# Peptides against a protein of PDB entry 4GMN: the designs that were tried, part 21

Target 1, 375 residues: chain A of PDB entry 4GMN
Amino acid sequence: RYANITLLALVTLASIGTDFQETLVKGNQGSRESPISAADEEWNGFDDADGDAMDVDQKSSSGEDQEEDYEEIDVKEDDEDDDDDSITSEMQADMERVVGADGTDDGDLEDLPTLRELIQTAVPQLIRLSNLPIDSDESLTIQSHALSALNNISWTISCLEFANGENANIHNAWYPTAKKIWRKTILPILEADSADLKLATQVTSLAWAVARVLHGETPTDGNPHRKFISLYHSSKQQAGGNSNSIEEPEDPFQGLGVKCIGVVGSLAHDPAPIEVNREVGVFLVTLLRQSNNVPPAEIVEALNQLFDIYGDEELACDKEVFWKDGFLKHLEEFLPKMRTLTKGIDKRTQPELRTRADEALLNLGRFVQYKKKHA

## One batch from the design tools (peptide; aimed at target 1 D251)

Design b2_p13_3_s3 (made by RFdiffusion4, then SolubleMPNN; from b2_p13_3, 8 letters changed)
Fold by OpenDDE base, seed 5:
Structure b2_p13_3_s3 (fold): chain B 375 residues (1-375), chain A 13 residues (1-13)
Amino acid sequence: as target 1 above (375 residues)
Amino acid sequence: MPVSLAGKKPVLP
């Protein structure tokens, strides 16, 4: 009876975390008539102002009009108005305040009551539940649900903009809590070195969400980047041995390999120790060099992490790692491989993967050009 | 840069 109530509460908290994220995504889609200028301003080298219109000479091959009778498949849009009434009016009001604040309102967490209760009341209980002794299937189930709820809340918060002092109130409230999740939930599970790939995937997802906010300020106790690199390699060895047992996630970006790359990339951002940055940067560049044996989604994530880590030339890691270890050469040598990889992704069966690979290829070209101008 | 959408899907348990 108590277990079922606890599980229901954990499912509800995980749902609340999801529903908040969906509201943030919907709110940001409405504001997207504003060009994504913030990411274009930091990259003074991505100025698309030189529209070298590659005149793709569309040779008009006059192919003959075969009137193929397209049978109008009357796709009845069953407007299943899934009245996703899941979002409480309080949650919606909190998210509307977070999304609609043009960075100028130093809103206190007092004005975000649902988010405040998630951070201050729910998360401390979830941390406690994730630390229960695993002595039964019930305790394992409670841990899994507590990790799912922590994951969803942490991902939602990691989707907020914190650049330039935006959402500083939320950042300031979350930052100590994120460090607590890291030290009290993530690190103990990583130290337990469990062979449970489900648990490893859950804790790695949570670690990525937390590290996306903490970046290089993530606690370095026990060299967590090396543990996630080790987990990456271990996951590949297991997948190569048993072709039958890990259903590849339907979403190629939900794979444990992608999550490991996302964690270690996030851990390597400034102000990470240069040694941590170097070990991660070498790992990521090594994935590109070995791309024939790496899933395309992991290559896309590894590229994005390399761009985010080494995008700013003022950072110590640019000089001390990127230039010093000759990363530009490896990225330039990878361009033709990335073009081949991207062209090998079927747009019909994997549209999202193809789109993100096309974007990562474009960004790789721009990044290489940028770094060559600043050499 | 397109923000990596990887891992950004919360998973209901």
Scores: peptide ipSAE 0.021, ipTM 0.714, DockQ to the pose 0.378
OpenDDE base, seeds 1, 2, 3, 4: peptide ipSAE 0.021, 0.021, 0.021, 0.020; ipTM 0.710, 0.713, 0.687, 0.684

Design b2_p13_3_s4 (made by RFdiffusion4, then SolubleMPNN; from b2_p13_3, 9 letters changed)
Fold by OpenDDE base, seed 4:
Structure b2_p13_3_s4 (fold): chain B 375 residues (1-375), chain A 13 residues (1-13)
Amino acid sequence: as target 1 above (375 residues)
Amino acid sequence: MPVSLPGPKPVLP
């Protein structure tokens, strides 16, 4: 009896989390009667001036099949079990300060009572329900529904604009809660290393929604980017071995691979540690190099993440990773492959994937040109 | 099944 009531409440919270997007958009339209002067901070990167898209109709003819022998780079797994348990005392002291800031700067959600109740009342219960001991099919069902409700709420909030101080009250209310979801729900599930791909897909979707707001301020404890990279690789190995029924999601962008890319990309944004940014950047560039074996939706997501991470030349990661590790060369070499890949997508059967691939191809061309001007 | 929201299209500015 109690379980059925709990399940109904969780389904209701998950539905409220999806429908709330319309309510947030309507609420924010009511506050926009103040004429905030457009400070057009011209993003000086895209001077739209030279519209000479030369249609280079290069009819290049038949060039012969050169079998390029790909030398197997034997990456020796040196199993150095360096148990570097060096949790520096400074990281512990910063954790205690963040836990001890009972700064009840409850972001003023007086005008958003439903969102306040979702963040302050519902989410803490959902976190608790997602951390129940799994001892029964009933507890597993409760966890799955709690994760679904957290996912929908987190995704809806991650669709809000927070740039330029927009929705700052929502950001301030959500930010500590997002960190709590990360530390109390996401990390413990990732550390349990469960072979349950359904659970992995749910937690990765939630992790992406949370990381889309926290970016490089997402807690780096236990190197979560490496866990999501590992999960990406493990998901590919399982798909290759069993022809059994992981029904590819009807939407290519709902795949576990895309979700892993979206998480690690979001984790690599400034102010992420340069080493975290490097490992993610190398992973994303490696997917482009291996594009023959990578689903088109994952290539599109990997490109978007690379543009977002390295779009700003003032960031430390531009100099210390993008230029230092020679990413521009790999992006330039990928342009012809991306054109071929995009043209291979049928507009009739996969219209969304084709549109997103056409957008990513356009942005790749612009991004390569931008970076070449700033070299 | 709760419909997972499709990841929002990044609107590049």
Scores: peptide ipSAE 0.031, ipTM 0.700, DockQ to the pose 0.094
OpenDDE base, seeds 1, 2, 3, 5: peptide ipSAE 0.030, 0.031, 0.030, 0.031; ipTM 0.744, 0.741, 0.740, 0.726; seed 3 fails the geometry check

Design b2_p13_4 (made by RFdiffusion4)
Pose (drawn by RFdiffusion4):
Structure b2_p13_4 (pose): chain A 285 residues (1-30, 108-237, 251-375), chain P 13 residues (1-13)
Amino acid sequence: RYANITLLALVTLASIGTDFQETLVKGNQGDLEDLPTLRELIQTAVPQLIRLSNLPIDSDESLTIQSHALSALNNISWTISCLEFANGENANIHNAWYPTAKKIWRKTILPILEADSADLKLATQVTSLAWAVARVLHGETPTDGNPHRKFISLYHSSKQDPFQGLGVKCIGVVGSLAHDPAPIEVNREVGVFLVTLLRQSNNVPPAEIVEALNQLFDIYGDEELACDKEVFWKDGFLKHLEEFLPKMRTLTKGIDKRTQPELRTRADEALLNLGRFVQYKKKHA
Amino acid sequence: SFHPNLAPPVAPK
């Protein structure tokens, strides 16, 4: 039963996690009662995956169970984070998911992040999941072991398809949990790291630049948020952004539209937003 | 409030 009974169930649950994304797209061209697949994924499939993700690992075989269990959690979490939850959008699905997303973080992402050593493959798997969960949690994400510090250290140390880089994952997840209403110091650290990435953009892969700019725009674009005054202005983030604008223009033009298009068009939008962003705040004390 | 023109994130592999 081993090869069939356990691994097959996980790979299939993960595929179900992937393909539910097509239901969302096709459903648009035309209490999760209307979405039983999603209802079952959250209430039934996910609790067992958290359990499997936790357990040793005493043996290599259970090393594979953990990996596959993390793959399914990842696919589901990603697909769900592909929904618009800003404002009141998709509120029914948000309430069904949010507590579970907190559990995945506390019971899965955090204990695994506690034992630093040793894997790159596994370190990549947890960051991808944590990024998916934090895209929904948005600074409501738990601040316990000061996880942003660990993901920050993971970025620099793992320095040794542009958007699949682990570094991009470190930028995105740390950036997502630093939105309001996060601890103002947690925000200061993450913001400092994201800006430092620009000051020292001399060697940062272009995709990691685009993610850093998007994360910053996403965080400090509201003057009512304490961190806009408490960090963005208090630490003068504005100067580095004004200084980076010329540097950002040349690197964007350094990208071959023809090889490959996506990064180029995405970077064009970031510089565009970067310019608009330098104006809006320039207008605000 | 500021509203950027954002492309959706690339799906993981």

Design b2_p13_4_s1 (made by RFdiffusion4, then SolubleMPNN; from b2_p13_4, 4 letters changed)
Fold by OpenDDE base, seed 4:
Structure b2_p13_4_s1 (fold): chain B 375 residues (1-375), chain A 13 residues (1-13)
Amino acid sequence: as target 1 above (375 residues)
Amino acid sequence: MFVPKLAPPVAPS
């Protein structure tokens, strides 16, 4: 009886997460459907109608030099020494508060009561349910549904823009909860040496959603990037040996390999430790070198992660990893391979994969040119 | 900073 109520609650929470994600995706699509289509009204070229050159006779009217005596308005430079010292003190006080607050400044979600209850009330219960001792098929089912609900909530929140300080209240409320999901749910499951690829796929999907918000601020305890790289390699070895087709997900972007790349890419963003960044960067560049044996969707994800990680020349990872380890050469050598790979994708049978590969190819060419200008 | 022309779609949950 309690298990069925718990399962129904978990399915309901997972559905709320999905419905909210669809609403956010539709909202973001509506903002990108600014009608670019209305400005491609064909500028019908001016018909060069043979307008008769009317010879307007330049009658030189000698306008008389009226010397208007501009009175020299002696603008007294009143040296108002405006002591602009006042603005610096409040901005400094806010900066010191951000550095010193080990405070759970639970971002005030007063205006978002549903999201507040989701983060503050539901997610802690889902974390508890995902950490139940697995002693029965019922406990495994509860864990799987709790992970699915956490995944959908975390993915939904990761669809919000945070990069320019947008949604800062949501970010601040989510950030400590995301770290709690990482430490209490993701790490314990990754440390449980489970041969369950379904559980590994669920936890990796959740880890990607969480890492898309935390980036390089994701807890580095126990080197989780190496665990996901190991999981990537292990998943490839298992797919090659047993003709028990784990049904390759119908969507090539839902594969465990793509999810592993998305996690480790997100973990390698600034302010990640340079060694974590290097290990991930070398892994991603190695996938490009071995691209003949790598699914196209994983190549697309690996390229996008490389653009996001190394897109800023001011970051320490640019000098210490990208340039030092010679990544530009590998990206340039990969350009002709990417063109061949992208052209090999049938637009009719795999339209999304082809579109995302065409985009990644375009961005790769631009990225190589960008890096050559900032060398 | 390099900005990609097209952001990847979010992986569906």
Scores: peptide ipSAE 0.158, ipTM 0.773, DockQ to the pose 0.770
OpenDDE base, seeds 1, 2, 3, 5: peptide ipSAE 0.070, 0.153, 0.151, 0.157; ipTM 0.750, 0.770, 0.767, 0.776; seed 1 fails the geometry check

Design b2_p13_4_s2 (made by RFdiffusion4, then SolubleMPNN; from b2_p13_4, 6 letters changed)
Fold by OpenDDE base, seed 5:
Formats: C-alpha cells, structure tokens, sequence
Structure b2_p13_4_s2 (fold): chain B 375 residues (1-375), chain A 13 residues (1-13)
C-alpha cells in the first residue's frame, strides 16, 4: 500500500518534470517567430526565354472511369481528447512566468511556488529514495522511479537560459541541489560497479541534465569524466557482442553513448581543470577520427560539445588544449567525412537525425573558419 | 566567441 502510493507519487513527479519541459520548449518557440519580413529582393532570374515549346500532342487515351464505390468506412475517430490536464494550473502559471520572464526582474523563487516545492521539497526526497539500500525488486523499482523523476526535473531546469544572469534566482536555488544530486545520487551509483545498463542509462541521463547546469563546476571527486568515458567504451563492447539484447532506443539521441558524450562534454566546460578538458577533448576528437564505427547521433553530439567547449577564444582551454593539441587540423580533416556521413542519413526514415547532422555540418564549417580567423 | 546554431536540447527520458 505505501509502496504503491510512493510509486504513484514518483510517476506523477516524473510526468510533472516532462510536462514542464514541453511547456518550456513551446514557450521558447513562440518567441522566435519574429516575422522575418520577406524582403522581396526580386532576384530577377535570368530570362532565358527562347526554349521552343515542342508541342508533343500526347493523345489522351480515355481510360474508362470505373467508379469503384469505396465504402467510406466512417472510422469514428473517438477523439478521446485525453486532455492530459496533468499540468496543474499552478505549474502552468510558474511556466508562463519562467518563459515570459524576458524581464530583468530578479524574480524571487517565492513567485515560483511549484518550482520552489520541486527543488526544495521533492528533490531532497527523491535523492533519499535513490539512495535506498538495494535489497529487493521493490527497492530497485523505487530507485528507478526516483532516478526518472530526478532526471525529468533536472532536464527541465537545464532547458532554462542561465546565460547573462537570466533566471539567476532559479539557478541559485538549483545549483546547491544539483551538486547534492551529483554527490549523493550520481557518484554513489557510478561507484557501485553495476552491470545494469538500464541503471547506467538512467544515472547517465541524470548526470547529463545536472552537468548541463553545473558545467565545469561539477564536482571532480573520483574523476567522473573518466567513469563516463569508461562507461561509453564498455557499452560499445557489450552492444558489439550481443546484437539482440539492447533495444536500440527508437530515438538515436536517447542512446547511452550520446548521453555519455553529453555528460563528459558538459564536464569539460570552463572552469573545469585543464587536464579534465584535455582528456574529454581528446576523447571527442578521437570519436571523429573513428567516425566510421560511431553512430551518427554520437558524432552530432560530439561536435556540439566541441563547439560549446572551444567556442570561446578567451578561455584557457583554447590555448592550452585546442591549439596546443592541434584540434583544428582534426576538425578540418573531419569536414569531408561529416559531409559523407550526413548525406548517408535518409531524410525519410530519420528526419531529426538528418536535420541535426545538417546543422552540425554547417556549424563545423563555420567553426573551422572561426578558429582559422582567431589563430 | 563562436555561437553555434542551437541544436534542440535532448528530451528527458
């Protein structure tokens, strides 16, 4: 009875975290539809007029109209408008405030009661539940649901803009909690040497969400970047041996390999130790060099991480790692491979993967040009 | 600073 209530509460918290993210994504899309005024630059196309219209008199053979009376099967779409009204009016109001806060108002977390309760009340309980002794299938189930709820909440918060002091109130409230998730949930699970790939995927997803906010300020205790690099390699060895057992996630970006790359990339941002940055940068560049054996989604993520890590010429990692270890040469040599890889993705079967690969290819060309200008 | 065209954030699982 108590277990079922706890599980229901954990599922509800996980759903809340997902719905919160969807609302953030929708709100951030609405602000970008500034109408690009179609400046009708009349590109006067070259009026190559004179193509003699050969009047090919293709005789319309009158095929007989067999009126096949297709009985219109009135499929009553039962619009089960499952209005998943799971978004509480308070949560929606908090979301509208977070999305609509284009203002310099240092809004207190007092104005975000749902988000406050998630961070201050729910997350500390989820951390506690994720740290239960694993002694039963019930304790494993509770841990899994607690990790899912922590993941969804952490992902949602990681989708907020914190650049230039935006959402500083939320950042300041989340930051100590994110460090607590890292130290109390993520690190203990990473130290437990579990062969459970499901648990490894859950903790890696959570670690990525947390590291997307903490960046190079993520606690370096126990060299977590090396553990995620090791997990990446271990996951590839297991997948190569037993093609039948890992359901490749239907979404190529939800794979454990992508998640490992996302974590280590995020951990390598300034102010990460230069040694951590170097080890991660070498790992990412090595994936590009070995791209023939790397899933396209992992290449896309590795490129994005390299752009984010080395996008600023003022950072110590630019001089001490990017230039010193000759990363520009590897990126330039990868451009033709990336073009081939991107062209190999079918737009019909994998439209998202193709779009993200086309963007990563475009950014790679721009990044190489940028770095050549700032050499 | 290089500004990439933002890829969509990965979704929660």
Amino acid sequence: as target 1 above (375 residues)
Amino acid sequence: MFVPRLAPAPAPS
Scores: peptide ipSAE 0.207, ipTM 0.809, DockQ to the pose 0.826
OpenDDE base, seeds 1, 2, 3, 4: peptide ipSAE 0.179, 0.195, 0.196, 0.203; ipTM 0.797, 0.807, 0.801, 0.807

Design b2_p13_4_s3 (made by RFdiffusion4, then SolubleMPNN; from b2_p13_4, 4 letters changed)
Fold by OpenDDE base, seed 4:
Structure b2_p13_4_s3 (fold): chain B 375 residues (1-375), chain A 13 residues (1-13)
Amino acid sequence: as target 1 above (375 residues)
Amino acid sequence: MFVPKLAPPVAPV
C-alpha cells in the first residue's frame, strides 16, 4: 500500500518535471516567435542594369596651399601621480562576503512558488528515496522512479539560460541542491559498481543534467570523469559481446555513450582542474581519431563539447591543454572524415542526426579557422 | 571567444 502511493507520487513528480519543461520550451519559443515574418519584404534581386560606365575624366585643378598656422598649445603635463589606490572598505567587505558566504542563500524564489517547492521540498525527498538500501525489487523500483523524477527536474532546470546573470535566482536556489544530488545520489550509485546498465543509464542522464548547470564546479571527489570514461568503454565492450539486444534507443542521442560524453564534457569546463580538462579533452579527441568505430551521434556530441570547452582563448585550458597537446591538428585532420560521415547519414531516415551532423561540421570548420587566427 | 552558430536542441528527457 505505501509503496504504491510512493510510486504514484514519484510518477507524478516525474510528470510535473516534464510538463514544466514543455512550458519553458513553449515560453522560450513564444519569445523567439517575434514575427520576423513581416519584414521578409521580397528582396527583389538587384537587376544588373548595364549602367554605362561614363568615363568622367574630370581633370581639375589647383587648390592653393593655405598655410594654416597651428598655434602650439603648450599643454602643461601636470604629473599629478595621485596613486590613490584606496580600495574602499566597502569593496573589501563585499569581497570577504563573496568568499566567506558558505551562505545557504537559497536564491529567493518568492515569485516562483512551484519551482521553490520542487527544489526545497520534493528534491530532498527524491534524494532520500534514491539512496534507500536495495534489498527488494520494490526498493529497486522506488530508486528507479526517484532517479527518473530527479532526472526530469534537473533536465528542465538545465534548459534555462543562466548566461549573463539570466535566471540568477533559480541558479542560486538550484546550485547547492545540484551539488547535493551529485554528492548524495550520483556518486554513491557510481561507487556501488553495479552491472545494471539501466541504472547506469539513469544515473548518467541525471549526472549530465546536473553537470550542465555546475560545469567545472561539479565536485571532483573520487574523479567522476574517469568513472564515466570507464563506463563509456565498458558499455562498448558489452554491446559487442552479447547479442542480447539492449534495445538501442530509437533516438541515437539517448544512448549511454552520448550521455557519458555529455557528462565528461560538462565536467571539463572552466574552472575544472587542468588535469581533469586534459583527460577529458584527450578522450574526446581520441573518439574523433577512432571515428570509424564511433556512432555518429557520439561524434556530434564530442565535437559540441570540444567547442564549448575550448571556445575561450582566455581560459587556462586553451594554453595548457588545447595548444600544448596539439588538438588543432587533430580537429583539422578530422574535417574530411566529418564531411564523409555527415554525407553518409540519410536525411530521410535520420533527419535529426543529419541536421545535427551538418551543424557540427559547419561549426568544426569555423572553430578550426577561429583557432588558426588566435594561434 | 568562439560561439557555435547553432545550439544543440533540447536535452534528452
Scores: peptide ipSAE 0.136, ipTM 0.764, DockQ to the pose 0.753
OpenDDE base, seeds 1, 2, 3, 5: peptide ipSAE 0.124, 0.130, 0.132, 0.135; ipTM 0.760, 0.762, 0.760, 0.768

Design b2_p13_4_s4 (made by RFdiffusion4, then SolubleMPNN; from b2_p13_4, 5 letters changed)
Fold by OpenDDE base, seed 2:
Structure b2_p13_4_s4 (fold): chain B 375 residues (1-375), chain A 13 residues (1-13)
Amino acid sequence: as target 1 above (375 residues)
Amino acid sequence: MFVPKLAPPVPPV
């Protein structure tokens, strides 16, 4: 009884986290759809072609009125408007405020009551539930649902803009909570010697969402980047042995390998220790060198992470890692391989993967040119 | 600073 109520509450919190994310994605798409003024459809005027009015003879064919009695099959459209409007009007109003807030206000979450309760009340309970002793299938189920809810909430918050002091109130509320998730949920699960790849995928997804906000300020205790690199390699060894049992996720970007790359990439940002940055940078560049045996989605993610980590020439990692370890040469040598890889992706069967690979290829060419100018 | 032309990463569902 209590477990079923707890599971229902966890499923509901995970749903709320997803719906909140979808609303943020729709709001951020709507803000990028600044109306391209419909003004630049050059109305190419009607060419006045003097086409002779051919006299179409009115043949009056008197067709007999067969009154076919169409029995009006009252197809009750069961409007299964399963408008699972799980989004409360209050939650939607909080989302519209978050998406529309040009708010430089160092204020508390007073104006965001739903998000406040989610961060301050729900997340601490989810951390507790994810950190319970696993002694039964029921406790494992509770942990999985608590991780799913933490994942969805953390991903949603990681999709907010925090550059230039945007959403500073949300960032300030989330930052200490994100560090608690890392220390109390992620690290204990990563230190548990579990062969469970489902649990490893869930915790790695959560770790990526958390690390997308914390970046190089993510707690470095116990060298977590090495644990995720090890997990990456271990996942590849298991996939090669048992071609029958791990349904690769239908989405190539949902794979454990992509998630591991996303985590370690995020962990390597400034102000990460230069040695952490180097180990991650060498890992990512090594994936590009070994690209013939690496899924295309992991190559796309590894490139994006390399652009984000080394995109600023003023950072210590540019001089001490990128230039010192000769990464430019490896990126230049990879450019023709990336063109071949991208062209090998079928646009019809994998449109998203192809689009993201075309973008990563474009950015790779631009990044190589940028680095050559800033040498 | 280099600015990539990225679509936002699709969050894992």
Scores: peptide ipSAE 0.184, ipTM 0.808, DockQ to the pose 0.861
OpenDDE base, seeds 1, 3, 4, 5: peptide ipSAE 0.180, 0.171, 0.169, 0.178; ipTM 0.809, 0.794, 0.802, 0.802

Design b2_p13_5 (made by RFdiffusion4)
Pose (drawn by RFdiffusion4):
Structure b2_p13_5 (pose): chain A 285 residues (1-30, 108-237, 251-375), chain P 13 residues (1-13)
Amino acid sequence: RYANITLLALVTLASIGTDFQETLVKGNQGDLEDLPTLRELIQTAVPQLIRLSNLPIDSDESLTIQSHALSALNNISWTISCLEFANGENANIHNAWYPTAKKIWRKTILPILEADSADLKLATQVTSLAWAVARVLHGETPTDGNPHRKFISLYHSSKQDPFQGLGVKCIGVVGSLAHDPAPIEVNREVGVFLVTLLRQSNNVPPAEIVEALNQLFDIYGDEELACDKEVFWKDGFLKHLEEFLPKMRTLTKGIDKRTQPELRTRADEALLNLGRFVQYKKKHA
Amino acid sequence: PPPAPTPPPPHKP
């Protein structure tokens, strides 16, 4: 039963996690009662995956179970984070998911992040899941082991398809948990790291630049948030952004539109937003 | 005016 009974079930639950994304798209061209697949994924499939993700690991075989369990959690969490939850959008699904997303973080991402050593493949898997979960949690994400520090250290140390880089994952997840209403110091650290990436953009892969700019725009674009005054202005983030604008223009034009298009058009939007961003705040004390 | 939001890049399983 081994090859069939356990691994097959996980790979299939993960595929179900992937393909539910197509239901969301096709459904649009036309208490999760209307979405039983999603209802079952959250209430039934996910609790067992958190269990499996936790357990040793005493043996290599259970090393594969953990990996597959993490793959399914990743696919589901990603698909769910593909929904608009800003404002009141998709509120029914948000309430069904949010507590579970907190559990995945506390019971899965955090214990694994506690034992630093040793894998790159596994370190890549947890960051991907953590990024998916934090896209929904948005600074409501738990601040316990000061996880942003660990993902920050993971970025620099793992320095030794542009958007699949682990570094992009480190920027995204740390950037997502630093939105309001996060601890103002957690925000200061993450914001400093994201800005430092620009000051020292001399060797940062272009995709990581685009993600850093999107994360910053996503965080400090509201003057009512304590962190806009407490960090963005208190630490003068505005100067580095004004200084980076010329540097950002040349790197964007340094990208072959023909080889490959997506990064180029994405980077064009970031410089565009970067310019508009430098103006809006320039207008605010 | 404020900058427009941008969605993240797609994930490939």

Design b2_p13_5_s1 (made by RFdiffusion4, then SolubleMPNN; from b2_p13_5, 8 letters changed)
Fold by OpenDDE base, seed 3:
Structure b2_p13_5_s1 (fold): chain B 375 residues (1-375), chain A 13 residues (1-13)
Amino acid sequence: as target 1 above (375 residues)
Amino acid sequence: MKPERLAPPPYIP
């Protein structure tokens, strides 16, 4: 009884986290409809008049209409209007305020009551539940659901803009909680060195969501970047040895390898220690050099992380790592390989992967040109 | 429904 109520509550918290993301995505699309004034530039239609009326008369064939009397099975679509009105009017109002909040002061989340209760009340309980002793299948199930709820909440918050002091109130409320998730949930699970790839995938997804907000301010205690690099390599060794189809996620970007790259990339941002940045940068550049044996989605993510880490020439990592370790040469040598890789992705079967690879290829060309100009 | 695991948002270039 208590377990089922706890599981239902954890599923509900995970759904709330998803619904908030959908609302944020819709809200960010609406703000980009600045009315491009329809300047009525009269695109003069080319008047090419030539009217040759080829009269092709083809007459003939009388194929017999077999009226197959398909009995119209009146499937009453029970419109179960699953009014999955899961988004409460309060949740929607909180998200509209978050998206519309001009950078008002270091204020309390008093105006964001739902988000406040998620951060201050729900997340501390989820951290507690993720740290239960695993002594039963029930405790393992509770941990998995608690990690799922933490993941969804953390991902949703990581979709907010925090640059230039935007959403500073939310950032300030989340930051200590994100560090607590890292220290109390993520690190203990990573240190347990579990052979459970499902658990590893869950904790790595959560770690990425948390690291997308904390970046180089993520606690470096115990060198977590090395643990995720080790997990990346271990996951590749296990996939090669046992034909136990760990169901490769249908989405190539949901793979454990992509998630490991996303975590370590995020951990390497300024103000990360230069040695952490170097170890991650060398790892990412090594993936590009070994691209023939690396899934395309991992190459896309590794490129994006390299652009984000080394895009600013004013950062210490530009001089001390990017230029010093000769990364530009490796990126330039990778350009023709990336063109071949991207062209090899079928647009019909993998449209998203192809789009993201085309974007990453474009950005790689721009990034190499930028770095050559600023050399 | 199983809550879909939030994918990382698409990289906006």
Scores: peptide ipSAE 0.027, ipTM 0.730, DockQ to the pose 0.060
OpenDDE base, seeds 1, 2, 4, 5: peptide ipSAE 0.026, 0.022, 0.024, 0.022; ipTM 0.727, 0.714, 0.713, 0.708

